Peptides against a protein of PDB entry 4N78. Designs and how they scored, part 199

Target 1, 186 residues: chain A of PDB entry 4N78
Amino acid sequence: HFQVICRLLGYQGIAVVMEELLKVVKSLLQGTILQYVKTLMEVMPKICRLPRHEYGSPGILEFFHHQLKDIVEYAELKTVCFQNLREVGNAILFCLLIEQSLSLEEVCDLLHAAPFQNILPRVHVKEGERLDAKMKRLESKYAPLHLVPLIERLGTPQQIAIAREGDLLTKERLCCGLSMFEVILT
Target 2, 155 residues: chain B of PDB entry 4N78
Amino acid sequence: MAELQMLLEEEIPGGRRALFDSYTNLERVADYCENNYIQSADKQRALEETKAYTTQSLASVAYLINTLANNVLQMLDIQASQLRRMESSINHISQTVDIHKEKVARREIGILTTNKNTSRTHKIIAPANLERPVRYIRKPIDYTILDDIGHGVKW

## One batch from the design tools (peptide; made by RFdiffusion4, then SolubleMPNN)

Design b2_p21_8_s3 (from b2_p21_8, 12 letters changed)
Fold by OpenDDE base, seed 5:
Parts: sequence; structure tokens; C-alpha cells
Structure b2_p21_8_s3 (fold): chain B 186 residues (1-186), chain C 155 residues (1-155), chain A 21 residues (1-21)
Amino acid sequence: as target 1 above (186 residues)
Amino acid sequence: as target 2 above (155 residues)
Amino acid sequence: DELLERQAFYEELLEKLAELQ
């Protein structure tokens, strides 16, 4: 699903969605969640010491339940605050999954473009084969596929310009050094 | 452009007119040949003359048709070439627009990105002492320890 | 040149027509 979303939205659509999600998250955090946190801080027991271990687990639980009774019984916390936290969590997860999906698509695009851009994979050399000879053979095999040099030789000046620009745009992907998710976490 | 215009406005219409005129002339030639044959005492000579005129007439018509056909073909070739040039221009514009859109999109998403912190993966220095894999003996969790903890509903 | 080509074409046509005769 996320892959389809990435393909459908493209960079622009993803950017718009991410911006809107950031706004939503910001509004939730700075608004409702902040208000509940402030309220919780006000009602939080000023002194909550660990009871003695002699009370056992049930006694300790009862102690904390009693100390936090007002918080636990605060119905709005469960219905509103936790819901907002779920929404924030979902938004974060969404952003993560979108970025991962986008990165996969970008990597696939880079891999597909590689033969046309004179980017050759490291070839596994069997015992007795010279790496250099194998690489030269590979280079020679893919040399006719080099798009930019081909267009530079056969194309119009306009086509050459477009090809160079397209080549650059193909090489420069977000996955090469940029992260959206890190921005969302900050 | 000038060549196409000349073909459309002069050569092709001219060729059509020439064919029409040729038709009229052929009718006259036919009438002449018929009359000549009827009036001539030497029917063989008249027939040979008719054959000559027929051959000439056919050659003339064939030439006119060929010329017209070639002009039409040339016209079509020029038009096809113009269409190809137009297509190329449209494609160029389309690609330019697409590249521009992509650049805009890249800028927009770029604002939402930061540089990946390559956390230097600390080389996990394998501890020199291969601690013998302590055979994980799955001690069964004895849940009976919890039997006394909880007011189970005495069925 | 066009006249020569035209003449050549007519001659060729005449030859072809003569062969059909």
C-alpha cells in the first residue's frame, strides 16, 4: 500500500502529505496533549515514594493505584488524550513507512538507471578470473547504453540539455543522503 | 513551406486541370481518328495513324498522372515531415515542463529533509574471549508461583 | 533537365506500349 501511495503521489504529493501531517502532529502536541500534560502535572502527587517491599506486589500496586486514583479515573485522559497520542503515533508510523517505501522506490530507480549511467555493479570474480578483464568486458557490454554520451553524439542541443538534466535528477535521490523521518522526529 | 504552398496551390491544381484538358483533347483526337478512318481510302494508313495517336495519348495521360501522383506524394511527405517536427517540438516542451515540475517537487520535499546522520557504527569489537555459548536451557517458566497471586473465582 | 526526363519517360512509355501491341 505504501509503495502504491509513493508511486501515486510522487515527491510533490508526499511533500504535501508530510507537511500536513507535521501540522497535525504539531497541533496535537502543542494543543490538546500539552493541555492534558499540564493538567496531569498539576494533579500528580508531589511526593510519591516507593513503598516498602514488605507490602508485597499487591500492596505496592494498591498504593500506587490509590496515589494515582484521580489520574486513572480521569475519563477524558483515556478518551481524548490517548486517542490523540494514537493519532500522533500513527502519523509517525505513516511517515516512517512512507520514507521507507520511497527509499525502496528510489533505490530501484537507481538500479534500473545504473546501466544507462555507466554505474556498474561490483562483479563477483571467480577464482582465476581477472577482475579488470571482467570489468572491462562489462564496461564494453554496457557502453552502448550510456544515455548521455549517446545523446551527446546523436541528439540536438536541446535533447542533450534535457538528457544531462534528467541524468542529474536521476542520480540525485533523497535516499542518497537525506531523511524526512529525522525531520519529523525533531 | 513555400514548396508545400506551391504544390497545394499551383502544381496539384495545375495537374488536375491538365488531366481535364487532356480528356477534352483526347475526345477531339478520337473524333479525328474516327473521321479520318471513315474518309480515308487507305484504311491501313488511317489505322496506323490512329494507333500512333492512341499511343501518344496514353503516354501523355500516363505522364500527367505520374506527375500528379508524384506531386501528391511530395506534398504528403512534406506534411509528414512538418508533423514530425511539430511532434518533436511538443515533446521537447513536454519534457521541459516535466523536468521543471520534478525540480519543483524535489525542492518541496527537500525542505522536509535533513542530512542522514551516518552514525559511525562502532565496530563491535568482538570480545576476544569467545564465551562458550551457554546452552540456553529453556527453564520452563513455572507459572505455579503465580497460582497464589489472584483471587481466582472459585468455580 | 525536366524536359529531358519527361522525354525519357515518354519514350519509355512508348516502348512499353509498343510491347503491348
Scores: peptide ipSAE 0.022, ipTM 0.696, DockQ to the pose 0.005
Fold by OpenDDE base, seed 2:
Structure b2_p21_8_s3 (fold): chain B 186 residues (1-186), chain C 155 residues (1-155), chain A 21 residues (1-21)
Amino acid sequence: as target 1 above (186 residues)
Amino acid sequence: as target 2 above (155 residues)
Amino acid sequence: DELLERQAFYEELLEKLAELQ
């Protein structure tokens, strides 16, 4: 699903969705959640010491139930506050999954474009073979596929400009060094 | 542009008129040949004259048709070339617009990104002193030591 | 004889047409 969403929205659509999600998360955190947290802090016991182990597990549980009674009985905590926290959590997860899906798509695009952009994989060298010789053979094999040099040789000035810009846009992808999720966590 | 206009306005219409005029003239020639054959005492001469006129007329028509056909083909080739140039121009504009849109989209999403802290995974330099794996001798856990800590009812 | 003359006429016509091409 996330892969399909990434393909459908593209960079622009993803940016818009992410911006709106950030606004929603910010509004939830600074608004409703903050208010509930403040209220919870007010009703929180100032001193909650660990009871003696002599009371056993049931006694310790009852102690904490008693200390947190006002919080446990606060119905809006479960219905509203926890729901808002779920929404924030879902938004964070959504952003993470979108970024992961986008990264996968970008990697695939880079891999598909690589032969046309003179980006060659490191080849496995068998014992006795020189890596440099294999790389040169590979380079020579794929040299006719290099799109920009081909267009520079055969194309019009306008075609050359478009090819160079297209090549740059193909090479410069978010997965190469950028993270959206880190911005969301900040 | 001028060549196409000349073909459309002068050459092709002129060729069509010439063919029409040729048709009218051929009808007159046919009538003449028929009458000449009927009235001539020398039927063989009249027939030879008719053959000569027929050959000339057919050659003339063939020339006119060929000229007209070539002009039409030339017109179509020029138009096809113009369409190809127009298509190329449209494609160029379309690609330019798409690249621009992509650049805008990249900027928009870029605002929502930060540089990945490639934490150079400091090669955890394995401390040179491989602490000899202390042979974990599983000493059987004597659980009797816990007998005094649990509130177990000393039966 | 008339068929042969007609055939010869057509052949001559075709040759003349070929020269105009």
Scores: peptide ipSAE 0.020, ipTM 0.695, DockQ to the pose 0.004
Fold by OpenDDE base, seed 3:
Structure b2_p21_8_s3 (fold): chain B 186 residues (1-186), chain C 155 residues (1-155), chain A 21 residues (1-21)
Amino acid sequence: as target 1 above (186 residues)
Amino acid sequence: as target 2 above (155 residues)
Amino acid sequence: DELLERQAFYEELLEKLAELQ
């Protein structure tokens, strides 16, 4: 699903969605969540000591339940605050998954374009074969497919300019060194 | 431009008119030949004359058709060439616009990106104490330990 | 004889057509 979303939205659509998500997250964090956190801090027990281990797990649980009774009984915390936290969490996950999906699409595009851009994979050399000779042979094989040089030879100046720009846009991808998710976490 | 206009406005319409006129003339020639054959005492001569007129008429029609056809073909070729040029221009504009849109889109998304911090792989400072690689002796997982738990049919 | 004359006529016609091409 995320791959399809990436394909449909493209860079522009993804950017818009991400910006809006960031606004929503910011609003949730600075608004409702912050208010609840402040309230929680006020009702938090000033002194919460670890109960003695002798009370066992049930006794310890009861102790903490009693100490946090006011927090647990705060109905709005469960209904509103936790919901907002879920929304924030979902937004973060969405961003992560979109970035991952986009990266996959970009890698695929790069791989498909590679033969046309003189980007050749390192060929596995069997024992006894010279890597250089094999690479040269491969290069010669794909040389006719190099789009930009071909257009530079046969095309109009305008076509050449477009081809170069297209080539650059094809090569430059976010996956090559950029992260959106890191920005979102900041 | 001038050639195409000449073909469309003068040559092709003119050729069509000529062909139509030729049709009417051929009818007159046919009538003449028929009457001449009937009235002539020398039917053989009349027949030969008719053959001559027929050959001439066919040749003239063939010429008119050929000329008209060639003019139409030429017109179509010119039009096709014009369309190709227009298509090329449109494609160029379209590509330029698409590239521009893509650049804008990339700038927009780029604002939302940061450089991937290649976390310097913290040099796993190999602890100086070479803990002897506990030879992971792959104890073969003795799966026989599970023989007693599974509902497997003891053969 | 008539067939031959017809053939000759067609040949002449073809020649004249060829001259017009």
Scores: peptide ipSAE 0.021, ipTM 0.688, DockQ to the pose 0.005
Fold by OpenDDE base, seed 1:
Structure b2_p21_8_s3 (fold): chain B 186 residues (1-186), chain C 155 residues (1-155), chain A 21 residues (1-21)
Amino acid sequence: as target 1 above (186 residues)
Amino acid sequence: as target 2 above (155 residues)
Amino acid sequence: DELLERQAFYEELLEKLAELQ
């Protein structure tokens, strides 16, 4: 599903969605969640000492239940605050999954473009074969597929410009060194 | 462009007119040949003259048709070439727009990105002294030790 | 003789038409 979303939205659509999600998250954090946190801090026991171990586990639990009774009984915490936290969590997860899906699509695009851009994978050398000879053979095999040199030889100046620009855009992808998710976490 | 215009405005219409005029002339030639044959005392000579006119007329019509056909074909070839050029221009514009849109999109999403922190995986230097893993001897938890702690204060 | 003359006529016509191509 996320792959389909990435394909449909493209870079621009993803950017818009991410920006809007960030706004929503910011609104939730600075608004409702902050207010509830402040309220919780006010009702939090100022002094919560560990009860004596002599009370046993049930007695200790009852002690903490009593100390936190006001928090536990705060119905709006469960219905509103926790819901907002879930929404924030879902937004974060959505961003992560979108970035991962986008990265996969970009890698696929890079792999598909590689033969046309003179990007050859490191070939596994069998015993007795020279790596250099094998790479040279591969280069020669794929040389006719090199798009930019082909267009430079046969194309108009305008076509050459477009081909070079397209080649650059194809090579430069977010997955090569950029992260959106790190921005979201900050 | 000038060649196409000449073909459309002069050569093809002119060729069509010439063909039409040729039709009218052929009718006159036919009438002449018929009358000449009827009136001539030498029917063989009249027949030979008719054959000559027929051959000439057929050759003339064939020439006119061939010329007109070639002009039409040339016109179509020029038009096809123009359409291909227009298509190329449209494609060029489309590609330029797409590239521009892509650049804008990349700038927009780029604002939402940061450089991946290559977390220098600190080589966890394995502590040199591998403390021998103390064999976790699962001593059975004797739960009976907890039996004596339950002095519930009788409220 | 008439057949030969007709044949010759057709051949001449074909030659003239071929020259126009």
Scores: peptide ipSAE 0.023, ipTM 0.693, DockQ to the pose 0.004

Design b2_p21_8_s4 (from b2_p21_8, 7 letters changed)
Fold by OpenDDE base, seed 4:
Structure b2_p21_8_s4 (fold): chain B 186 residues (1-186), chain C 155 residues (1-155), chain A 21 residues (1-21)
Amino acid sequence: as target 1 above (186 residues)
Amino acid sequence: as target 2 above (155 residues)
Amino acid sequence: SELEEKIEYYEYLLELKEQLS
């Protein structure tokens, strides 16, 4: 589903969606969530020591449940605050999944374009073969597929310019060194 | 351009007129041949003359049709070439626009990106001294401070 | 036979006339 969304929206659509999500997240964080957090901090126990390990996991859980009982029983926390936190969480997950899907699409595009952009596959040398000879054979094999040189030889100046720009756009992808998700977390 | 114009305005219309005139002339020749055959004492000679005129007329019409057809084909070829050039121009414009749109899109999304950083593993350090448990005294919490914040259903 | 040839020729001429009309 996310792959289809990425293909449908493209870079522009993804950018718009992410910008809107960031606005929503910012609004939720700076508004309702912040107010609840401030109030909760005021009523939070000042001293909450770790219970003795001798109580075991169930005893420790009961201890913390008792310490936070009044907070957990506050109905508005469940209805409003937790809902807003879920929305923020969903937005974050959405951004993560979109970025992952986009990265996969970009990698696929790079792989498909490689033969046309003078990018040779990794060569496995079998025993008895010279690496240099094999590389030369591969270069010769893929040489006719190099798009930009081909168009430079056969195309009009306008076609050459378009081919070069297209080649550049194909090579420069976000997955090579950029992350959107890190910006969202910041 | 001049060649296409000549074909459209002069050669093809001229060829059509010539063909029409040829039709009219053929009718006249046919009438002549019929009358000549009826009136001639030498029917064999009249028939041979009719054959000759018919052959000539047919050859002339065939020539006119061939010439006209070739001119029409030439016209179509020129028009096809013009259409191909127009198509090429449209494609070039379309590609230029697409590239521009892509560049704009990449600028927009680029603002939302940063360099990928590798996550550093942090060691968990255990606290040195375990503090003694203090007896918890439960105090009632006043939640009226939150009354103005949420749109939740009051039960 | 000569008459048949003449008839055939006239039929051919009539066909040509119809094709040109």
Scores: peptide ipSAE 0.006, ipTM 0.607, DockQ to the pose 0.004
Fold by OpenDDE base, seed 3:
Structure b2_p21_8_s4 (fold): chain B 186 residues (1-186), chain C 155 residues (1-155), chain A 21 residues (1-21)
Amino acid sequence: as target 1 above (186 residues)
Amino acid sequence: as target 2 above (155 residues)
Amino acid sequence: SELEEKIEYYEYLLELKEQLS
């Protein structure tokens, strides 16, 4: 699903969606969540020490449940605050999954474009075969596919310019070193 | 442009007229040949004359058709070339626009990106001494401070 | 008969040319 979304939206659509999500997240964090957190901090027990490990997980849970009983019983916390936190969480996950999907699409595009851009795959050398000879054969095989040189030779100046720009845009991708998710987390 | 105009305005219409005239003339020649053969005492001579006229007429028509056909083909080739040039121009514009849109899109998404960095995982260290649990003292909490947040539920 | 066939063919060609003009 996320792959389809990436294909459908492209860079423009993804940017718009992410910007809107960031606005929503910011609004939730700075608004309702912040106020609830502040209030909760004020009513938090002044002294809440770590219980002994001998109590086990259930005992420790019960200890904290007892210490936070009044907070847990606050119905609005569950209905409003936790819902907002879920929305924030969903937004974050959405951004993560979009970035991952986009990266996959970009990698695929790079791989598909590689033969046309004089990018050869790593060559596995079989026994008895010379690496240099194999590389030369591959270069010769794919030489006719090099788009930019071909257009430079046969095309008009306008076509050459478009081809070069297209080539550059094809090579430059976010997956090469950029992350959107890190920005979202900050 | 001048060549295409000449073809459209002069050569092709002229060729069509010539061909039409030739058709009319062929009919006249045929009538003449028929009458000449009937009226002539020397049938052999009349036949030879008819053959000559027929050959000449057919050759003339063939020439006119060929000329006209070639002119039409030439016209179509010129027009096709013009259309191809127009198509090329449109494609160039389209590609330019697409590239521009892509650049804009990439700039927009680019502002939402940062360089990938290796994040260090922080280890949470637990305190060494565990203290005894303190007895819970129930104190009423005033949640009215939150009444103005969200749906404004009053307790 | 051969002449009639040729005439018919030329008439056909004329019609085609008119349609293409």
Scores: peptide ipSAE 0.000, ipTM 0.610, DockQ to the pose 0.006
Fold by OpenDDE base, seed 2:
Structure b2_p21_8_s4 (fold): chain B 186 residues (1-186), chain C 155 residues (1-155), chain A 21 residues (1-21)
Amino acid sequence: as target 1 above (186 residues)
Amino acid sequence: as target 2 above (155 residues)
Amino acid sequence: SELEEKIEYYEYLLELKEQLS
């Protein structure tokens, strides 16, 4: 599903969705969640000492339940605050999954474009073969597929310019060194 | 453009008219040849004259058809070339627009990105001196020290 | 025979012209 979304939206669509999600998350964090946190801080016991170990696990649990009774009984905390936190969590997960899906798509695009951009696959050298000879053979094999040099030789100046720009756009991908998720966490 | 206009306005219509006139003339020549053959005392001479006229007429029609056909072909070639040029121009514009749109989109999404911290896997150089694992002597945590701090509700 | 073939070809061209007109 996320792969399909990435393909349908493209870079621009993804950017718009991410921006809107960030706005929503910011609004939730600075608005409703902040208000609940402030309220919770006000009702938090000022002094919550550890009960004696002699009370055992049930006694300790009851102690904390008693100390936090007002917080636990706050119905809006369970319904509204936790729902908002869930929404924030879902938004974060959505962003993560979109980024991962986009990265996969970009990697696929790079792999598909590689033969046309003079990017040679890593050659597994079998025992006894010279790495240089294999690389030279691969270079010769893929040389006719190099699009930009081909167009530079046969194309019009306008075609050459477009080919160069297209090549640059194909090579430059987010997955090469950029992360959206890190920005979201920031 | 001037050549195409000349073909469309002058050469092709002119060729069509000439061909039509030639057809009409052929009919007249045929009638003449028929009458001449019937009225002539020398039928062999009349036949030779008919052959000559027929050959001349066929040659003229052939020439007119060939000229007209060549002009039409030339017209079509010019038009095809114009269409190809237009197509090329449209494609160029389309590609330019697409590239521009893609650049804009990438800038927009780029604002939402940061450089991946390439965690240089610093080779954790294992410190040479494996400090002997200090035997963690689990000192029993005497929790009785906390007994004085907790106001436990004496149920 | 060559003349007949030429005549036939020209008649064909004339028919094509009539169809295009």
Scores: peptide ipSAE 0.000, ipTM 0.609, DockQ to the pose 0.006; fails the geometry check
Fold by OpenDDE base, seed 5:
Structure b2_p21_8_s4 (fold): chain B 186 residues (1-186), chain C 155 residues (1-155), chain A 21 residues (1-21)
Amino acid sequence: as target 1 above (186 residues)
Amino acid sequence: as target 2 above (155 residues)
Amino acid sequence: SELEEKIEYYEYLLELKEQLS
């Protein structure tokens, strides 16, 4: 599903969606969640000491439950605050999954373009084969597919320019070193 | 352009007119031959003359048709070439626009990206130090990452 | 004479057509 979404939206669509999600997340965090957190902080016990271990786990739990009773019983916490947190979480997950899917698509595109861009796959040398000979064979095999040099030889100046730009755009992908998810987390 | 115009405005219409005129002339020739045959004491000679005129007339018409046909074909070839050039121009514009759109899109999404921190060090990089990567890091694509991609995990 | 040349040319073309067909 995310792969399809990535394909459908493209870079522009993804950018728009991400921007809007960031706005939503920011709004949730700085608005409702912040307000609830502030309210919760106000109702927090001023002094909450660790109970003695002698009370055991049940006693300690009961102690904290009692100390936090007002917070736990705060109905809006369960309904609104947790829902907003869920939305934030979903947004984060969405961004992660979109980025992952996009990265996969980009990698696939790069792989598909590689033969046309003089990018040779890593050659697995079988025992007894010379790496150099194999590389030379591969180079020879793919040499006719080098698009930019081909167009430079046969194409018009305009075509050459387009080919070069296209080549550049093909090579420059987000997966090469950029992350949206890191921006979302900061 | 001048050649096409000449073909369209002068040569082809002229050829058509010539054919029409030839038709009229053929009728006259036919009438002449008929009358000549009737009036001639030497019917064999008259017949031979008629054959000669007929052959000549047919040859002339054939020539006119051939010339006209060739002109039409030439016209069509020129038009086809013009259409191809136009198509090429449109394609060029389309590609240029697409590239531009893609660049814009990439810039837009690029604003939402940061450099992947390859440093294993859990340094909490304060947002302030995040130099907005202006340039895509052209790292050689390690295709080995895809070596595991193919074992049918339907995502 | 021009007509004769044309006739000859067309006769030639007809012969060629007959040879090709």
Scores: peptide ipSAE 0.006, ipTM 0.604, DockQ to the pose 0.006; fails the geometry check

